# Peptides against a protein of PDB entry 4GMN, part 246

Target 1, 375 residues: chain A of PDB entry 4GMN
Amino acid sequence: RYANITLLALVTLASIGTDFQETLVKGNQGSRESPISAADEEWNGFDDADGDAMDVDQKSSSGEDQEEDYEEIDVKEDDEDDDDDSITSEMQADMERVVGADGTDDGDLEDLPTLRELIQTAVPQLIRLSNLPIDSDESLTIQSHALSALNNISWTISCLEFANGENANIHNAWYPTAKKIWRKTILPILEADSADLKLATQVTSLAWAVARVLHGETPTDGNPHRKFISLYHSSKQQAGGNSNSIEEPEDPFQGLGVKCIGVVGSLAHDPAPIEVNREVGVFLVTLLRQSNNVPPAEIVEALNQLFDIYGDEELACDKEVFWKDGFLKHLEEFLPKMRTLTKGIDKRTQPELRTRADEALLNLGRFVQYKKKHA

## One batch from the design tools (peptide; made by RFdiffusion4, then SolubleMPNN)

Design b2_p25_1_s2 (from b2_p25_1, 15 letters changed)
Fold by OpenDDE base, seed 1:
Structure b2_p25_1_s2 (fold): chain B 375 residues (1-375), chain A 25 residues (1-25)
Amino acid sequence: as target 1 above (375 residues)
Amino acid sequence: SDLEAIRESVRRYQRELTLKEIAAS
């Protein structure tokens, strides 16, 4: 009974997150700046203040990381063998503990009481539900719905503009919660090394949504970028062997490979450690070099991520990675391949993929020209 | 109950959180 009510609440939260995301996307389509359409925007270079430049979020938030010592609530697994097999009792006990402790200085959302309640009340419960022990098909179903709700909420928030201090109140409220989703939901699932491709796709989608806000401020503990790169490669190896077509999602941009690229790209932004940036940059450039065996949607995403990461010449990663590792040469050598790839996409059968590939090709040409002028 | 808190949060979200509220912030 409680499980069905929990599932209904989770489905309702997931639906609200979707409806809100669709509303944001439609609102932003009325204004030219669909942030999901960073592909649709012409890269105008970093200095052109009057154009829709790729929003390299110059988050010069020199917020002193007050390492508020998040006391590791050492969840001592008190192995009290209380055999109460009800997923509902463990859910209740963990639910009570975590709501009380972290008086995170959640940004002042006085004017947004509903968003505040979503972030402060609903999301912490979804985090707990996503971390339940998996012992049954029912617990798997609960986790999947909790991850779906977290995904839709996180994607919705990631569609807000935070550039130039816009929505700073929402950003400040979301930021600690996004870090909590990362540390408490995403990392544990990635560490469990589950062979479940559905779960891997869900957690990777959530990780991308979270990383689209946190960027290089995403916790680097356990080198999560390497886990997502490994997941990318593992997913390609499995698809090659068994003739059971993992139903490629009808949308090429919803594939696990695209999501992995989106995550690691987002993780590589400043202020990410230069070695994290390097490993991701090398991975992305390697995809371009191997483009004959890479889906076009993954190439489009890898290009967009490379533009966003290396668009700013003032960043340490420009000198220490882009120029030092010779990325410009690889991008220039890829231009004729990208032209061939883009022309190979049928506008009748895959209009969106063709549009986004045409834009990525245009942006690649501009980016290469920009970097050659600023060399 | 935590489930009632979720339901209440959901009800508030459906009523109040609109693109118009966020775009006005």
Scores: peptide ipSAE 0.008, ipTM 0.409, DockQ to the pose 0.024; fails the geometry check
Fold by OpenDDE base, seed 3:
Structure b2_p25_1_s2 (fold): chain B 375 residues (1-375), chain A 25 residues (1-25)
Amino acid sequence: as target 1 above (375 residues)
Amino acid sequence: SDLEAIRESVRRYQRELTLKEIAAS
């Protein structure tokens, strides 16, 4: 009885976190182009100043492509407008403020009451529930639901812009809570060394969402980057042996491998310790060197993480890791492999994977050129 | 893309949880 009420409350909190995310995206689509994931942002670190536009006069060969009159089968998508008006007027008002507010630098969420209650009241209870002693299947279920709710909330917040002091109030309110999630939920689960790949996938998803906000300020206690690298390798060894296909997520970017890369990449950003940055950078570059045995989505994520970590030449990691460990050579040697990999992805069957691989290939070419000019 | 993938994974996960709860009831 008490457990069923707790489970229902956890499902409701996980739903609220999703509804917030949906509202943020609808709000951003109205004001700015689609929130380009940090992965979909064209790497803007290149001043295209010296792009002498060689007018390659590609003569439009007017191939008369025959208009094959494909009868548009009017599949009436019954827009079941399930107007599940689950978005409370208060949640909608909070999201409109998050999208429209010049972030007041004060970490005060007075103007965001629903988000404040989510961060200050709900998340501490979810942390508690995720860190209960596991003594029954019921306690495992409670932990899984608590991790799901924490994941949805953390991902929603990680999709807010925090660059240039945007949403500073939300960032300042979330930052101490994100550190609590890391220390009280993520680290204890990673230290339990469970062979449960479902639990590992849940905690890694949550860790990525948290690390996307904390970056190099993520607590380095117990070297969590090594635990995620170990988890990456362990997941690959298990997939090769037991044909217990954990149903590979239909989305290639939802795989445990991608999530591990996203976590460790985020952990390696400035001001991460140079040794943490080096170990992660070597791991990511090693994936590119071994790309024949690495899923394309993991290569795309590893490239994006490398661009984000080493895009700024003023950072200590540029000199002490990128240049010192000769990463440019490995990236340059990977360019022809990436072109082959990207061309091998079918646009019809995997359109998203192809788009993100085309973008990562473009950014890799640019990144190599930039680093060669700044050598 | 990533947000839609996260949404789809979350919706899938919620749907799987709801289906498991319904199946356990």
Scores: peptide ipSAE 0.006, ipTM 0.373, DockQ to the pose 0.051
Fold by OpenDDE base, seed 4:
Structure b2_p25_1_s2 (fold): chain B 375 residues (1-375), chain A 25 residues (1-25)
Amino acid sequence: as target 1 above (375 residues)
Amino acid sequence: SDLEAIRESVRRYQRELTLKEIAAS
C-alpha cells in the first residue's frame, strides 16, 4: 500500500515536471532556440511486463472462518465545493509568470507557489527517495521514479533563462537544491559504480540538467567529470559487443553518449578548475579527431560544448587550455569532416539531427574565424 | 508533514488526471 502511494506520487511528480516542461517549451518558443531536444524524454509508461506468474499451486491450509465484522467506515462524502483550482492551473499560472515577456516583476518565489513547492517540498523528498538503500526491485523502482521526477524538474528549471540576472529568484532558490541533488543523489549513484545502464542513463540525464544550471560551480569533489568520461567509453564498448542493442533511443540526442558529453561540457565551464576544463576539453577535441567512429549527435553536442566553454576570451581556460593545448588547429582540421558528416545526414529521415548539424557546422566556421582574429 | 503535502498534491493531480481521462472517454 505505502509503496503504491509513493510510486503514484513519484509518477505524478514526474508528470507534473513533464507538463511544466512542455508548457515552458511552448512558452519559450518565442525566445532563444535553447537546445530543448534533450528534455523530451517521453516517460515511456510502465511496460506491462506480462511476466507469466507461474501458478505455484501452494495448497492454502484450511484456517477457520472468523467472520470479522468489517465495520463499513461511512466515508462521508463531504461535498465541500471548494474551488479546487487545479494544480495544472496553478502550474500554468506559475509558468505564465516565468515565461511572460514582462520580465519587470522579479516575482518572489511567493508568486510561484507550485515551483516553490516543487523546489522546497518535493525535491528534498525525491532526493531522499533516490538515496534509499537498494534492497529490492521495489526500492530500485522507487529510485528510478525519483530520478525521473528529479530529472523532469531539473530539466524544466534548466530551460529557464538565468543570463544577465533573469529569473534570479528561481536561480537563487534552485542553486542550493541543485547542489544538494548533485551531492546527495548524483555522486552516490556514480560512486556505487553500478553496471545498470538504465540507472546510469537516468543519473546522467539528471546530472546534465543540474550541470546546465550550476556549470563550473558544480561540485568537483571526486572528479565526477572523469566518471562521466569513463561512462561514455564504457557505453561505447557495450554497444559494440552485444547485439542486444539496448534500443538506441529514437532521438539520437537522447543517447547516453550525448548526455555524458553534455554533463562534462557543462562541468568544464568557468569557474571550473583549469585541470577539469583541460581534461574535458581534451576529451571533446579527441571525439572530433575520432569523428569517423562517433555518432553525429555526439559530435554536434561536443561542438556546442566547445563553443560554450571557449567562446569567451576573457576566461582563464581560453589562454591556459584552448590556446596552450592548440585546440584551434583541431577545430580547423575538423571543418571539412564536419561538412562531410552534415551532408551525410538525410534530411528526410533525420530532419532535427540535420538541422542541428547544419547549425553546429555554421557555428564551427564562425568560431574558427573568431578565434583566428583573436589569436 | 512534507510527505502529506506531496500526498495531497498527488491526490489533487490524480483526481484531475482521472477527470481528464473520464472526459476523454
Scores: peptide ipSAE 0.000, ipTM 0.371, DockQ to the pose 0.022
Fold by OpenDDE base, seed 5:
Structure b2_p25_1_s2 (fold): chain B 375 residues (1-375), chain A 25 residues (1-25)
Amino acid sequence: as target 1 above (375 residues)
Amino acid sequence: SDLEAIRESVRRYQRELTLKEIAAS
């Protein structure tokens, strides 16, 4: 009885976090057609200098339109307007305020009551529930749902813009809570060294969402970047041996490998310790060198992380890691491989992966040119 | 109240989960 009520509350908090994310994505998609991965922005460099747009001469090779008569399967869109208005009017009003709020520096979430209650009341309980002793299948289920709810809330908050002091009130309220999630939920689970790949995937997803806000200010205690790199390698070894199809998620970007890359990339941002940055940078560049055996989605994520980490030439990691360890050469040598990889992705079966690979290829070309100019 | 809103979202999600369980059966 109490378990079912707790499970229900956790499932609801997870749903609320998803609905909040979808509304943020839709609200921001009103200005941007693609889901706001910060990766969908064309990397323009940090200099406003008139970079001559390379005329990619799209020679329209007029390949003959074989009109394959795709029978219109008249899938009646039963517009069951399931008005799954799961978003409460109060949550929607908070969402509209968050999307529209020029971040007033008042660290008080007075105007955001639902978000305040999520951060101040719900998250501390979810952290507690994620740390319950695992003594039953029920406690495992509670932990899984608590992690899902924390993931959805953390991911949603990570979709807010915090650059240039935007949403500073939300950032200031979330930042200590995000550090608490990291120290009280993520680290203990990573230290338990569980062979549970499902739990590892859940905690890695949560870690990515948290690290997307904390970046290089993520607590470095116990070298978590090395744990995620080890998890990446362990996940690849298991996938090669046991034909237990853990159904690779239908979305290639939801894979544990991508999530591990996203976490370690985020952890390596300034002001991360230079040795943490170096170990992550070497890991990412090594994936590019081994690209023949790496899923395309992981290559796309690894490239985006490399652009974000090493885009700014004023950062200590540019001189001490990027230039010192010769990363430019590896990126330049990877360009022809990336072109081949991207062209090998079927636009019909994997349209999103193809689009993101085309963007990452474009950005790689620009990034290599930028770095060559600033050498 | 946010707590009533949360309770309403609980009821909706339970309804959806029940519908998905019914559709999978």
Scores: peptide ipSAE 0.000, ipTM 0.374, DockQ to the pose 0.025; fails the geometry check

Design b2_p25_1_s3 (from b2_p25_1, 15 letters changed)
Fold by OpenDDE base, seed 3:
Structure b2_p25_1_s3 (fold): chain B 375 residues (1-375), chain A 25 residues (1-25)
Amino acid sequence: as target 1 above (375 residues)
Amino acid sequence: SDLEKIRESVRRYQRELTLKEIQAG
């Protein structure tokens, strides 16, 4: 009884997180459709004159209206209450405020009551459920669903821009909660050293979502970047050995390796300790050097992380890690390899992976040129 | 700039990846 109610509540919370994201994405797309100014192309209607009014009179006949008595089949519309999984009017209003706040309106979380309750009431329950002792298959199921719900919420919040003080109210509300997820959910699961790759994948996805907001302010206790690097290597060793291929996710970007790279990349951002940044940067550059044995999706993620971490020359990591450890040379040496790798991806079978690799290759060329100009 | 083009491309990639992470979660 309690397990089923808890399961239903967790599924509902996961769905709310999904719906919230979809509407945020739709709202952000709508704002980027700059109204294509309908250029009033004055269609200069060509004045073609010629008037010949041919009169053709044809009169004809009286086809009899057979009144076919369509028997009104009283189709009882069974009002299937389409439980319209409609975002509640309150959720929609909260989302419209978040998306429509292109205005610097210092809207407090008071104006976002649904988001406030999600962060302050729901997430603390999910953290408790994810941190219960695993003593049964039911408790494992509850943990998985709690992690799923936390994942969806955390990823949704990670879609918000927090740069330049944007959404500062949401950031300030989320920040302590994100740290709590990290300390109470992510770290305990990572420390349990479970051989369960499904659980490892779930916790790593959640860790990535959380780390995309916390960046270098993610708690460094217990060297979490090293745990995720270790998990990356362990996942590769298992895939190479036992023919129990855990079905590699059909999407190359959903792989545990990509998620590990995403987490450690996010953890390496300013204000991360320079040694954390260095260890992650060396890991990422090492993947590029060893690219012959690395899935293309992981290379794409590693490149995007490197561009993001080392894109700002004013940061201490640029001087103390990027330049000092000679990363530019490794990126330059990788350019021809990336061209070969990208060309080897079939556009017909893997169109997304090819597009992402083409973009990452283009950006690698730009990044190398940028760094050479700012040397 | 070239850096701005990189940042926009990376941000687009990250947004599209986020959709997948929620659909899989």
Scores: peptide ipSAE 0.446, ipTM 0.923, DockQ to the pose 0.796; fails the geometry check
Fold by OpenDDE base, seed 1:
Structure b2_p25_1_s3 (fold): chain B 375 residues (1-375), chain A 25 residues (1-25)
Amino acid sequence: as target 1 above (375 residues)
Amino acid sequence: SDLEKIRESVRRYQRELTLKEIQAG
């Protein structure tokens, strides 16, 4: 009884996090629709052209209409309108405020009561539920749903821009909570070293969402980047040995390898310690060098992380890691390999993966040219 | 600039990936 109520509450919190995201994304898209100037193309009136009435003849054939009484089986489609109307009117109003706030109103979270309640009340309970001792299938299910809810909330918040002091109120409220998720949920699960690939995938997705906001301010205690690099390598060793179909996720971008790369890339951003940045940068560049055995989606993620980490020449990591460790040479040497890799992806069977690889290849060429001009 | 085009492309990618991570979670 209590477990079913907690499970239902966790599923509801996970759906709330999903809907909150959809509303944020829709609102951010709506604000970028520049008013297409309604060019009043005067719809010039359709002129009445006279076309001739051809007299097609009447032929009368009297076929007996057998009234087969089709019993309308009134299949009451119970439209279970699963109007999963999980977007409360308050959440929608909070999202409209977050999206509509041009960065002038450093409004207190007083103006965002639903988001405040999620961060201050719901997330601490989810952290507690994710830390339950796993002694039953029920406790494992509760942990999984708590992780899913934390994942959805964390990814949603990671869609907000914070770089220019935008949404500073939300950032300031989330930041201590994100650090609590990291220290109380993510690190303990990673330290338990469970052979559960599902749990590892869930915690790594959550870690990526959290690290996309915290970046280099993510707690470095216990070198978490090395744990995720180790997890990356361990996941590859398990896939290579037992031909048991670990169901590779149908989406190549949902793979544990991509998620591990996303986490460590995010952890390597300024103000991360230069040694953390170096270890991650070397890992990412090593994936490119070994690309013959690396899934294309992981290469796309590794490239995007490298562009983001080393895109700013004012950062200490540009001089102390990118230039010092000769990363430009490795990126240049990878260009022909990336062209071959991208061309090897079938556009018919994997259209998204091909599009992402084409974009990453284009950006790699631009990035190499940029860095050569700034050398 | 070329860098601005990269940053815009990467931000688009990250946004679309975020949508997937939530839909799968």
Scores: peptide ipSAE 0.444, ipTM 0.922, DockQ to the pose 0.801
Fold by OpenDDE base, seed 5:
Structure b2_p25_1_s3 (fold): chain B 375 residues (1-375), chain A 25 residues (1-25)
Amino acid sequence: as target 1 above (375 residues)
Amino acid sequence: SDLEKIRESVRRYQRELTLKEIQAG
């Protein structure tokens, strides 16, 4: 009884996080549709006159209208409006405020009551549930649902822009909670060294969401970047051996390898220690050097992380790692390999992977040229 | 700039990936 109520509450919290994100993404897309002023450039139609009016004979074949009496199968769509209105009207109002909020530095999420309760009341309970002793299949199920709820909340918050002091109130409320998720949920599960790849995938997804907000301010306790690099390598060894591979996610971007790259890339951002940045940067560049045996989605993620980490020449990591360790040479040497890799992806069977690889290839060319101009 | 185009492309990729991470969770 209590377990079922807890599970229902966790599923509801996970759904709430999903819907919140979809609305944030839609809101951010709508604000970027600045009206492209249709400059009516009057395309002066070219006057090509040549008038060969070939008389196609109107042969009037009287096709007999066989009235096939399509019995209208009145499929009563029982619109079971499963109005699983997982989005409360209060949550919708919070979402609209977050999308529209000028950065009022009111640290007390006064105008965001649902988000406040989510961060202050729900998340601390989810952290407790994720740390329950695993002594039964029921406790494992509770942990999984608590991790899913934390994942969805954390990913949703990671969709907000914080870089220019935007959403500072939300950032300030989330930041200590995100550090608590990291220290109390993520680190203990990573340290338990479980052979459970499902649990590892859930924790790695959550870690990525949290690290996308904390970046280089993510707690460095126990060198988490090395743990995720180790997990990356361990996941590759397990996938190669047993044909009872956990169904590789149908989406190449949902793989544990991509998630590990996303986490360590996020951990390497400023103000991360230069040695953390170096170890991650070397790992990412090594994937490019070994690209013949690396899934294309992981190469796309590794490239995007490298562009983001080393895109700012004012950062200490540009001089002390990127230039000092000769990363430009490795990126330039990878360009022809990336062209071959991208062309090898079938557009019919893997349209998204091909699109992402085409974009990453384009950006790699731009990035190499950018860095050569700033050398 | 070329850098701004890269940053915008990466940010778009990250947003679209985030949708998938939540839909799978």
Scores: peptide ipSAE 0.451, ipTM 0.923, DockQ to the pose 0.769
Fold by OpenDDE base, seed 2:
Structure b2_p25_1_s3 (fold): chain B 375 residues (1-375), chain A 25 residues (1-25)
Amino acid sequence: as target 1 above (375 residues)
Amino acid sequence: SDLEKIRESVRRYQRELTLKEIQAG
């Protein structure tokens, strides 16, 4: 009974995170649709070409009207009005305020009551549920759903722009909670060194969402970047040795390897310690050097992480890692390999992977040219 | 700039990936 109520509450919290994301994404798209002024392109009227309509004689062939009794299949449109009443009017109002908030610098969530309750009331309960002693299949189920709910909330919040002090109120409310998720949920599960790849995937997805907001301010206790690098290597060894079909996710971008790269890339951002940045940067560049044995989706993620980490020349990591460790040479040497890799992806069977690889290849060319100009 | 085009492309990729991470979660 309590388990089913907890499960229902966790599923509801996971759906709330999804709905919140969709409206944030829609609102951020709607603000960029400046009304393209309908330039009245004067549709120059097509001249009335006098096409002689030939009188084709209507021969009245008396086809026998077989009244086929069309049984009106009363398709009961079960209007399953999936009244997806999941978005409360209060959530919509909060979302409109988040999207429409001209930067009212009020560092509180007074105007965002639903988001406040998610961060302050729901997330601390989900953290507790994710840390239950695993003694039953019920406790495993509760942990999994608590991790899914934390994942969806954390990913949703990670869609907000926090650069340049944008959404500072939300950032300030989330930041201590994100650190609590990291220390109380993510680290204990990573330290348990479970052979459960499903749990590892859930925790790594959550870690990525959290690290996309915390970046280099993610707690460095226990060197989490090395744990995720180790998890990356362990996942490759398990996939190569046991012909047990770990159901590789049908989407190449949902793989544990991609998620591990996403986490460690995010952890390497400023203000990460230079040594953490170096270890991650060397890991990412090593993947490019070993690209013949690396899935294309992991190469795409590794490239995007490298562009993001080393895109700012004012950061200490640009001088102390990127230039000092000769990363530009490795990126330039990888260009022809990336062209071959991208061309090897079938556009018919893997259209998304091909598109992402084409974009990453284009960006790699741009990035190499950028860095050569700023050398 | 070329860097701005990269950043915009990467941000788009990250947003689209986030939608998938929530749909899978």
Scores: peptide ipSAE 0.449, ipTM 0.923, DockQ to the pose 0.787

